# Peptides against a protein of PDB entry 6RO1, part 20

Target 1, 216 residues: chain A of PDB entry 6RO1
Amino acid sequence: LGKEIEEYIHKPKYCLPFLQPGRLVKVKNEGDDFGWGVVVNFSKKSNVKPNSGELDPLYVVEVLLRCSKESLKNSATEAAKPAKPDEKGEMQVVPVLVHLLSAISSVRLYIPKDLRPVDNRQSVLKSIQEVQKRFPDGIPLLDPIDDMGIQDQGLKKVIQKVEAFEHRMYSHPLHNDPNLETVYTLCEKKAQIAIDIKSAKRELKKARTVLQMDEL

## One batch from the design tools (peptide; made by RFdiffusion4, then SolubleMPNN)

Design b1_p10_5_s2 (from b1_p10_5, 4 letters changed)
Fold by OpenDDE base, seed 5:
Structure b1_p10_5_s2 (fold): chain B 216 residues (1-216), chain A 10 residues (1-10)
Amino acid sequence: as target 1 above (216 residues)
Amino acid sequence: MPKMIYVYPE
């Protein structure tokens, strides 16, 4: 169900209006999960389909991503790789095809005007980490219907199924099995995290004001 | 415009 939502949000017709500089986005390329990065810019490239000669526009977003230092050495010939969990990594501006965006946040950061210095790029990582601390349940996502304005009936059905599933998971009385309690407590924590994210999103949505991180 | 939450770098 999450993957089905991704198939909608990564479409240029839906996501492009939200790819402003400083927007938090998740980037995933096959097995490579870069996690949260920050949009720098986007561009439209002309592409020609090999079989039809039809123009198929490619949309490329420049995203500040935490990359492995090893991949940077090979960056002349190889695609950037995500930093390992225990690696410090380095923030790099990476050109990403828009369909590789797995999530878009409601959060937009202020970014340095000059991203050439390493320290300026690394400061953005500190800002992402601070956002993650403020949102222990996860960085708030744009709502595909309420925020992104997607009217597709297929998406509405997917969201209804997710909401119904979440509701059923919480409405079922905890079976008195002590081993189930541990799994349910973990699932309830995970789902309470999802509710707290949804609540935090609602409170943030109610706050019409630009909330400075210092005021959050 | 989509509602944006601005987070300032510390």
Scores: peptide ipSAE 0.067, ipTM 0.754, DockQ to the pose 0.560; fails the geometry check
Fold by OpenDDE base, seed 4:
Structure b1_p10_5_s2 (fold): chain B 216 residues (1-216), chain A 10 residues (1-10)
Amino acid sequence: as target 1 above (216 residues)
Amino acid sequence: MPKMIYVYPE
């Protein structure tokens, strides 16, 4: 279900308005998980589909990512690799195809204007780490529906399934009331309560975020 | 507008 949500949010149609400089994004490239990085900018590249000759625009986002120093020493043609867990790594601006964004945060950082100095790039890593400390349950995500405005019915169904599952996990199995109609109304109420819990969690996250900003 | 949280680098 999480992967199904990712398939919507990484579409340029939905995510581009949220790829402002300083936006926290999570980057995954196949088996390589870079974790959280920071958007620097994005660009549209003209591409031609090889089979149809149709224009297929590619969207590339430049993201500050923690990269392995070993991968950076290898030729300019090799894709950067994520830093190992035991490695300090180095923050680098990496061009990333937009579909490789696995998550988009509501958090936006201030970034230095000049990212050429290593110290300026590493300061951004410190900021990411500070955000991670403030959000021990995970960096807050943009809501695909409420924040990103995605109206796709397929996504809404996925979200409803996630919410229904979460509600079942938190609902103690105690009321085995056998009435099927009550189960559907309870499933709708549970889905609504899950929506309300998710909205309340979103509001609590928003409130916690506002409170944590005031502590900043 | 989605509430953007600005965290300034120390």
Scores: peptide ipSAE 0.044, ipTM 0.747, DockQ to the pose 0.580
Fold by OpenDDE base, seed 3:
Structure b1_p10_5_s2 (fold): chain B 216 residues (1-216), chain A 10 residues (1-10)
Amino acid sequence: as target 1 above (216 residues)
Amino acid sequence: MPKMIYVYPE
């Protein structure tokens, strides 16, 4: 169900309006999970399909991502790789195809104007880490319906299934599988937080407050 | 201090 939601939100027609500089986004490329990064910029590229000759626009987002130091040494010829769990890594601006965005946060950071200095890039990592500390159950996501305005009926059905599943999980804790209990407890906490965030967002929206700024 | 903005588009 999460993957089904991703198939909607990563579409340029839905996500592009939310790819402002400083927006937190999650990037996955095949087996490589870069985790949370920060949008720097995006661009539309002309592309020609090799088989049809048809113009198919590619959308590339420049994302500041935590990359392995090893991949940076070969950056002239090889794609950036995510930092290993056991390494610090280095923040790099990586061009990413928009369809590789697995999540979009409601959070937007102030970023340095000049990201050429390594210290400026690394400061953004500190900001991401601070956000993660503030949201121990996960960085808040844009709501595909309420925030992103996606009208697709297929997505609405997916969301309804997720909500129904979450409700069933809450109402009938499967008492008999200890492995499920841990997953369910985490899912329950996540779902409750998501509900609380959605409620808070609705209240804020009613107040016509488009931006809430917190100091980190 | 790094600043965070919650964006709630209309």
Scores: peptide ipSAE 0.082, ipTM 0.750, DockQ to the pose 0.128
Fold by OpenDDE base, seed 1:
Structure b1_p10_5_s2 (fold): chain B 216 residues (1-216), chain A 10 residues (1-10)
Amino acid sequence: as target 1 above (216 residues)
Amino acid sequence: MPKMIYVYPE
């Protein structure tokens, strides 16, 4: 169900208005999970389909991502690789196709005006890490319906299924299978956390105040 | 408008 939602949110027609500088986004390219990065800018590239001559515009977002230091040496010819969990890595501005965005946060960071210095890029990593500390249950996501304005009936059905599943998990704890109970308790905790995040986001949304998080 | 949470770098 999460993957089905992803198939909507990564479409340029829905996500482009939310790709402002400083927006937190999650980037995944095949097996490479970069985790959370920060949007720097985006560009539209004209692409012509070779067989139809139809204009198929490519959307490229420049995202500040935590990359492995090894991948930087070959960066002229090879795609950047995500930093390993055990390494510090280095923050790099990476051009990413918009369809590789797996999540879009409601969080927007203030970023340095000049990202050429390594120290300025690494300061953004500290800011991401601070946001992660403030949101132990996960960085808050944009609501695809309420925030992104997606009207697709397929998405609404997916959301209804998720909500119905979450509600059924809450209303009928399947008491009898301890392994299911652990998965259900994890899913209920995750669902309750998602509901609590959604309710906290709704309460945060009702509170018209742009929560300026205090200067880190 | 979607609520924006702004975080400033230290």
Scores: peptide ipSAE 0.050, ipTM 0.741, DockQ to the pose 0.603; fails the geometry check

Design b1_p10_5_s3 (from b1_p10_5, 3 letters changed)
Fold by OpenDDE base, seed 1:
Structure b1_p10_5_s3 (fold): chain B 216 residues (1-216), chain A 10 residues (1-10)
Amino acid sequence: as target 1 above (216 residues)
Amino acid sequence: SPKLIYVYPE
């Protein structure tokens, strides 16, 4: 279900208005999970479909990502690789196709104006880590309907299914199987956390307030 | 309008 939602949010039609500098985004490229990064900027590239001659614009977002130091040594043609969990890595500005965005956060960071110095890039990593500490249950996501304004009926059905599943899990705790209970309790906790996050986000949304977090 | 959370780096 999360993957189905991802299929909507990564479409340029929906996500481009939310790709402001400083926006937290999650990047995944095939088997490479970069985790959370920060949008620097985006650009539209003209692309011509080879067979039809039709203009198919490509959208590229520059994202500051934690990359493996090993990937930086090799030729400009090699794709950046994510840092391993056990390595520090280095924050690099990586051009990413917009469809590789797996999540978009409601969090937007203030970033240094000059990201050329390594220290400035690494400071952004510290900021991401601080956000992660503040949100132990996960970095808050934009609501695809309420925040992103996606009106697709398919997405609404997916969300309804998720909500119904969450509601059923909450209303009918499957107490019968302890192993299922652990998964369901984790799912319920995750669902309840998601509901609580969604509720908190809705309450935050109702307030029409830009929350400025001055302290990282 | 979507609510934005702005986080300032330390």
Scores: peptide ipSAE 0.048, ipTM 0.736, DockQ to the pose 0.647; fails the geometry check
Fold by OpenDDE base, seed 2:
Structure b1_p10_5_s3 (fold): chain B 216 residues (1-216), chain A 10 residues (1-10)
Amino acid sequence: as target 1 above (216 residues)
Amino acid sequence: SPKLIYVYPE
């Protein structure tokens, strides 16, 4: 269900208005999870579909991502790789196709005007880490309906299913179903995504209050 | 308007 929601939010028609400089986004490229990065800029590129000749615009977002230092040595020829969990890594501006955005946060950071110095890029990592500390259950996501304004009925049905599943997990503990173990493993992954959405919504309310309090 | 939370760098 989380993947189904992702298929909506990464579409340019929905996400482009929210790709302002400083926006937190999560980037995945095939098997590589870069985690949370910060939008620097985006551009529209003209592309022609090879088989139909139809114009299909490509949207590229420049995202400041934590990259492996090893992958950066051959930066001219090799794609950037994410830093390992135990690695400090280095923050780099990476051009990313918009459809590779797996999540968009409600959080927007103030970023340095000049990201050429390594110290300025690394300061953004410190800011991301501070946000993560403030949101121990995960960085809050934009609501696809309420915040992003997506009106697609397919998405609404997905969200309803997620909410119904969450409600069932809380109200009807499948305590008595003998097939609990197999259903639990598949349901736990799906349920965790649903819980993450709900927790993110709750944390969003708290975070707005906390950040507003810090401005007072 | 999108619900934005602005966080300042430390």
Scores: peptide ipSAE 0.071, ipTM 0.740, DockQ to the pose 0.626; fails the geometry check
Fold by OpenDDE base, seed 4:
Structure b1_p10_5_s3 (fold): chain B 216 residues (1-216), chain A 10 residues (1-10)
Amino acid sequence: as target 1 above (216 residues)
Amino acid sequence: SPKLIYVYPE
């Protein structure tokens, strides 16, 4: 279900408005998990589909990522690799295809204007680490519906399923008598519960936002 | 618009 959500949020039509400089994003390329990085900028590249000859624009986001020291500095020509768990790594600006974004945070960082100096790039890593410290349950995500404005019914159904499942995990079985409910009533209740969970999560996010702003 | 959390570099 998480992967299904990702299939929506990484679409350019949904995520591009939220790829401002300083936005925290999570980057994953197949087996390479870079974790959280920071958006520097994005660009539209002209491309042509090999088979049809049709124009197929590619969207490339430059993301400051913690890379292995084995990675070449010129990430434009050489594929960067994520830092190993046992190494310090180095923050590098890496061009990433937008569909490789696995998550988008509500957090934006103020970043140095000049990212050429290594110290400026490493300062951003410190900021990411501070955010992670302040959010022990995970860096807060943009809500795909409420924040990103995705109206796709398929996504809404996925979210409802996730929320319904979460509710079942936290609700005491004794309060639900499934035997007395019609299929319709059960579905309606599940949908309502999903909405309630979402609302509660939103309120929690707001509370965290206020707290974090006060601490910063 | 979504409420954003801004963090300054340390």
Scores: peptide ipSAE 0.059, ipTM 0.738, DockQ to the pose 0.554
Fold by OpenDDE base, seed 5:
Structure b1_p10_5_s3 (fold): chain B 216 residues (1-216), chain A 10 residues (1-10)
Amino acid sequence: as target 1 above (216 residues)
Amino acid sequence: SPKLIYVYPE
């Protein structure tokens, strides 16, 4: 279901208005997960389909990503690779096809005007890490319907299924076993705490959104 | 306008 939502979000017709400089985005290329990066810029490139001669526009977004230092040595010939979990890595501006965006955050960062210095790029990583600390359950996503304005009925059905599934998982005690009830109650409490944290984060998000909109 | 939450770098 998450993958089905991604198929909508990464479409240029939906995501391009939200790819402003400083927007947090998640980048995944096949087996390579770069995690969260920051949008620097995007461009439209003309592409000609070899078989039809039809112009198929390609959208490329420049994203500041944490890359492996090993991949940087071969950057002229090879695609950038994500930093390993135990690696510090280096923040690099990487051109990414828009369809490789797996998620778009509601969070937008201030970025340095000059990203040529390594220290300026690394400062953005510190900012991402600070955001992650503030959102321990994950960086908040743009809502595809409420925030992105996607009206596709297929997406609405997917979201309804997810919501119904989540509701059923919490509303139906599966087993009348008293021992299972205790485990289930603990799981429900944990789930409720997670929901409450998510709700509180949404409220905090709304409150911060209102406060910062007044400063703009 | 897209609801933007700005997180300021410390």
Scores: peptide ipSAE 0.055, ipTM 0.744, DockQ to the pose 0.526

Design b1_p10_5_s4 (from b1_p10_5, 5 letters changed)
Fold by OpenDDE base, seed 5:
Structure b1_p10_5_s4 (fold): chain B 216 residues (1-216), chain A 10 residues (1-10)
Amino acid sequence: as target 1 above (216 residues)
Amino acid sequence: MPKLIYVYPS
């Protein structure tokens, strides 16, 4: 279901209006998960379909991504690779095909005007990490319907299925086992916390709140 | 420069 939603949001028709500089996005390429990066810019590239000769425009977004230092040595010939979990990595501006965006956040960052200095790029990583600290349950996503305005009925059906599934997971009383009340109460508390966090994130989105990060 | 974040749903 999450993958099905992704198939909608990564389409240029829907996502391009939200790819402003500073927008947080997730990038994934064939098993390589770069995690959260920051949009710098995007461009339209001319492409020709090999069989029809028809123009098929490609959209490329420049994203600041945490890359492996090993991959950067070969960056002229090889695609950038994500930093390993235990690696510090290096923030690089990477051209990414728009269909490789797996998520788009409601959060935007103010980014340095000059991203040529390494320190300026690394400062953006610190900003991402600070945002992640403020959102321990994950960086808030744009809502495909409410925020992105996608009207596709297929997407609406997918979302309804997700919501129904989530509701069922929380509403099905676990079986009549007396130890189940404690588990149920814990599950309900966890569910309520998740709802409260989701609600708070939605309220934060609506408020268009600007947060200052003093230590950056 | 102070780094700012903002939540902007559009």
Scores: peptide ipSAE 0.132, ipTM 0.810, DockQ to the pose 0.122
Fold by OpenDDE base, seed 1:
Structure b1_p10_5_s4 (fold): chain B 216 residues (1-216), chain A 10 residues (1-10)
Amino acid sequence: as target 1 above (216 residues)
Amino acid sequence: MPKLIYVYPS
């Protein structure tokens, strides 16, 4: 279900208006999960379809991503690789095809105007980490319908299925197994907490709340 | 300068 939502949000038609500088986005390239990065800018490249000669515009977003130090040495020939969990890594501005965006956050950061200095790039990593600390249940996502304005009936059906599944998880007390009730009540509490967190996050979104980061 | 996080849903 998450993947089905991703199929909509990564389409340029829907996501481009939300790719402002400082927007938090999640980037995945095949087996490589870069995690959360920050949009620097985007560009439209003219591409010609080889078979039809039709103009097929490619959208490239420059994203500040945490990359492995090893990938930087071969940057001329090899694609950037994500930093390993135990690696410090280095923040690099990486050109990413828009369809590789797996998530878009409602959160935007103020970023340094000059990202050429390593220290300025690394300061953004500290900011991402601070956001993650503030959102232990995950960085808040843009709502595909309410925030992004996606009107596709397929997406609405997916969301309805998710809501119905969530509702069924909540509405069917598994009456018979007390251990399942505790797991379900915990899942219901967690999911109600997740709904309350989503609603609180949605209310936080509506409020355009400026969270002052502590002096990092 | 304090780094600011802002929620921008639109």
Scores: peptide ipSAE 0.132, ipTM 0.804, DockQ to the pose 0.122; fails the geometry check
Fold by OpenDDE base, seed 3:
Structure b1_p10_5_s4 (fold): chain B 216 residues (1-216), chain A 10 residues (1-10)
Amino acid sequence: as target 1 above (216 residues)
Amino acid sequence: MPKLIYVYPS
């Protein structure tokens, strides 16, 4: 279901209005998960399909991503690779095809005007990490219907299925296993807390809340 | 500059 939603949100017709500088986005390329990065800019490139000669516009977003230092040494010839889990990595501006965006956040950051200095790029990583600390349940996503305005009936059906599934998971405790009641009460509490957090996050989103990042 | 997080749903 999450993958089905992704197939809608990464379409240029839906996501381009939300790819402003500073927007948090998640980038995944095949097996490479870069995690959360920050939009720098986007561009439309003319592409000609080799077989039809038809113009197929490609949308490229420049995203500041945490990359492996090993991949940077070969940056002239090799695609950027995500930083290893135990690696600090280095923030680099990477051109990414828009369809490789796996998630778009409601959060936007102030970014340095000049991202050429390493220190300026690394400062953005600190900002991302601070956002992650503030959102322990995950960085808030744009709502595809309420925020992004997607009217596609297929997406609405997917969301309805997700909501129905979530509701069923929470409303129907599965089997009468006595040990499940304690797990279910914890799951129901966690679910209710998750709903309340989601509601509070939606309210926070609607309020255009400027969270001052205090003393980093 | 204090790094500001803006939540922009639009």
Scores: peptide ipSAE 0.122, ipTM 0.797, DockQ to the pose 0.142
Fold by OpenDDE base, seed 4:
Structure b1_p10_5_s4 (fold): chain B 216 residues (1-216), chain A 10 residues (1-10)
Amino acid sequence: as target 1 above (216 residues)
Amino acid sequence: MPKLIYVYPS
């Protein structure tokens, strides 16, 4: 279900308005998980479909990512690779196709104006790590419906399935109640309450993070 | 408008 959501959010028509400099994004390329990086900029590249001659624009986002030092040595010929867990790595600006974005955060960092110095790039890593510390349950995501404005019915159905699944997990202890209608109504109410609590917790978490940022 | 959280670099 998470992957199904990704198939919507990485579409240029939905995500481009949110790819401002400083936006936290996750980058995943097949087996390579770069984790969280920071958007530097994006560009539209003119491309032509090889078979039809039709214009097929490619969207490339430059993302500051933690890369392995080994991959940097071969950067002229090989794609950047993510830093190993035990490796310090180095923050590098990597051109990424927009469809490789696996998540988009509601968090936007202030980034150094000049990212050419290594120290400036590494300072952004420290900022990402600080954000991660503040969000132990994970960096907050943009809501695909409420924040990103995606109106696709397929996505709404996916979200409903996720919500229904979460409710079934919590309703298992109540299945011994013979009044199915009351249980369903309670489950729906509990569902809505859980959604409302999740939303409220998200808003509270956002507010707390803003307060904590003012203290930095 | 989407609520954006801004963080300053340390």
Scores: peptide ipSAE 0.039, ipTM 0.710, DockQ to the pose 0.614; fails the geometry check

Design b1_p10_6_s1 (from b1_p10_6, 3 letters changed)
Fold by OpenDDE base, seed 4:
Structure b1_p10_6_s1 (fold): chain B 216 residues (1-216), chain A 10 residues (1-10)
Amino acid sequence: as target 1 above (216 residues)
Amino acid sequence: MVKEIYVYPE
């Protein structure tokens, strides 16, 4: 169910309006999970479909991501790799195909205008880490229906299924059915996206209050 | 209206 939601969110038709500079996005490329990064900009590239000759526009988003220093040395020929958990890494602007966005946050950071200096890029990492500290249950997500305005009935059905499952889990805490654990692990990943959306709305209200209090 | 949270870099 979570993967099904991602299939809607990463479509340019839905996500492009929300890819403003400073938007937090999660990037995943096959086995490489970069985690949360920050949108710098996006571009539309003209592409021609090899089989039809039709114009198929490719959308590339430049995302500031925490990359392995080892991968950066070979960046001329190799794709950037995510920093290891024990590695400091370095924040780099990485061109990412829009369909590789696994999540879009309601959080938007103020970013330095000049990202050429390493210190300016690393300051953004500190901001991401601060956001993560403020949201221990996960960074708030945009609601695909309420925030992103996706009207697709397929998505609505997926969300309804997730909500119904969550309701059953919370309503019957005593059914330790071991078969529910396997469904829970699959549904936890799926429900986590929907929970992340609902929790994100609640936490957005809390975080906005906290940010206003710190400015005050 | 999309609720956005803005965070300033330190």
Scores: peptide ipSAE 0.234, ipTM 0.841, DockQ to the pose 0.603
Fold by OpenDDE base, seed 3:
Structure b1_p10_6_s1 (fold): chain B 216 residues (1-216), chain A 10 residues (1-10)
Amino acid sequence: as target 1 above (216 residues)
Amino acid sequence: MVKEIYVYPE
């Protein structure tokens, strides 16, 4: 169900209005999880489908992501890779196809105007880490309905199922139904997203003010 | 609802 929600939120028609500079987003590319990054900019690129000649616009978002140092050496020829858990990595501006956004936060950071200096890029990592410290239950997500304004009935049904599942999970011990494992993994992800959304909404309701973070 | 957070680098 989390994946089903992702299929909605990463659509350009829904997410583009929220891809302002400083917006926190999660980026996943196949097996590569970059985690939380910060939007720098986005652009619409003209693309021509090779087989039909039809114009298919590509939406590219430049995201400041924590990348492995190894990937930086090959940046001219190879796609950036996420920093390994055991390395510090380096913050790099990476062009990302919009459909690779797995989550969009309700949080928007102030970012340096010039991201060419490495220190300015690394300062953003410190900012992300500080945000993570302030949100121990996870960085708050945009609500697809309330914040993003998605009116799709399919999404509403997904959310209702997630909410119903969460309610059942908390009200009844999950019986070990073997069919529940696959559903459970999907439902756990959905439940986690719904929890994250609810938690985020609560946090946002409490903190409607621009948080000025202390100098780290 | 967007929460804007200003962070100053060290």
Scores: peptide ipSAE 0.206, ipTM 0.835, DockQ to the pose 0.360; fails the geometry check
Fold by OpenDDE base, seed 5:
Order: C-alpha cells, then sequence, then structure tokens
Structure b1_p10_6_s1 (fold): chain B 216 residues (1-216), chain A 10 residues (1-10)
C-alpha cells in the first residue's frame, strides 16, 4: 500500500509544488536506498523521446544525499552510491529524477545558501538526524490528499483500504479476520503491479538520465 | 501544511 501511494506522490504534476529548498525527501534508486535527503533545487529539462520524437519533459531534483566516500572518488564516471550502514559518508548534491522520490516529508529544513563547503553540507546531515530524533516513529509524510491535494480516485481508494485495514487491525487484535487476509493480498498485488510499472518507468528514465549526466 | 523546523546547532 505504501508503494501504491508512492506511485502517485512522485508524479511531477503532484509533487513539484512541494519540492522547495529544504524539503525532506527519501530517494531510492533500484537497490540503492539513500534514505532521507534534502531538496536543494529542481529543474525542468526538455527531452525528446527517442522512439516517438515527442517532447517528454524530464524533471531533475538536486537532493543533498548521504553518499559513500568510495563512490565519490569515482563520481566523475559512476553514479553516487548511498553510504554503507556503518559508514559516516559524505553529504553531496546529487541530481535525481523526480520519480525516484519514494517519500516527501511535511518537514522543511532551513539550509545554508552556500553548499559548496563540506561543513555546510554536513550541517544539514546533523539537522536531518535531529529531525529523526524528534520523530522516533518516523519523519512525518505529506498527506497526499489533504496536503498535496491529489484528487485521484484510485489513490482515495488505496487510502480508504489502508484506513480500513488499520481500523480492523485495531479492532481485531488476533489478525484472524479472513477479510484482513483478502484486503492484504489485494493490497500486495496492487502494490506489486505499481512497483512493476514504476520499475519499468524508472529503467526507461534511468537510461535517459545516464545519457544526460554524460552531457553534464 | 508545511512544517518548517529550524535546528540550531548545540
Amino acid sequence: as target 1 above (216 residues)
Amino acid sequence: MVKEIYVYPE
């Protein structure tokens, strides 16, 4: 269900108004989970679909992410990699396709105007860690309906299913309601379909982003 | 509603 919601919120038509500097976002690229980062800026780039010649605008968000120091040494030739669990890492501004945003927080940080100094970038990591301490149950997310104004009926149905599931979970502690399994299975199937669509779209966009990064 | 959190360094 969380993945189904993700498929809506990462769409440019919904998320762009909320990608202000300082917005906390989660970035995931295939198997690479960068965790929480901070939006620095975003840009719209004109792209031509290679197969149709149609203009397909690409949205690139610059996100301050905790990266592996090993990957930074190869950053001229290789994509940034997330810091290892036991690694401190280094905060770097990474250009990310908007569809790779897995979550958007209701939290917006104050960020330094100049992120060229390492100390300024690392100060943002301290701020993220402080926010995580303040929210032990997890960094709060934007509400896709109430905050982001998404009116899609498919999303509303997903949210209603989540709410119904949560209500049933609280009302029936033994999890033995056969209806719970049915809702869970339907939610998992729909989530898997959404993941597969997202994965396919990500692969198509990654192929395009690698091409643009080579030109940058 | 956007919650702005200002974190002051200790």
Scores: peptide ipSAE 0.192, ipTM 0.820, DockQ to the pose 0.382
Fold by OpenDDE base, seed 1:
Structure b1_p10_6_s1 (fold): chain B 216 residues (1-216), chain A 10 residues (1-10)
Amino acid sequence: as target 1 above (216 residues)
Amino acid sequence: MVKEIYVYPE
């Protein structure tokens, strides 16, 4: 269901109005997950479909992403690679095709006007990390219907399915059933009684053994 | 409501 939503939100017709400088976006390119980055700007490039000759505009968003230091050495010929989990990495402005955006946040950061200095780029990483600390359950996403205004019936059906699933998960009577607390309390009491009986039986057996030794 | 969170670099 999350992937189905992604197929809508990454479409230029929906996401372009929300690609302002400072917008948090998640970037994924095939097996390369860059995680959360920050939009710097976007551009429209004219492209022509090879088979039809029709204009197929390509949208490129420049995103400040945490990249591996190794990928920067070959940056002239090779695509940027995400930083390894244990690597600090370096924040770089990477041109990304808009359809590679896997998520768009409701959060917009203030970014330095000049991103040429490394320190300015790294300061943005600190800002992303601060946002992540503020949202331990995940960075908030734009609502595709309420925030992005997507009217597609297919998306509405997907959202309805998600909401219905969440409702069933939270409305499951077992989660808030006062009877479950009662059953757990009864089970705990029964377990405690069983432990107490076993302890009492051990003490009685010891007492009987001592009494039998005195009769010997 | 789009929450703009302005985080200033320290």
Scores: peptide ipSAE 0.226, ipTM 0.833, DockQ to the pose 0.364

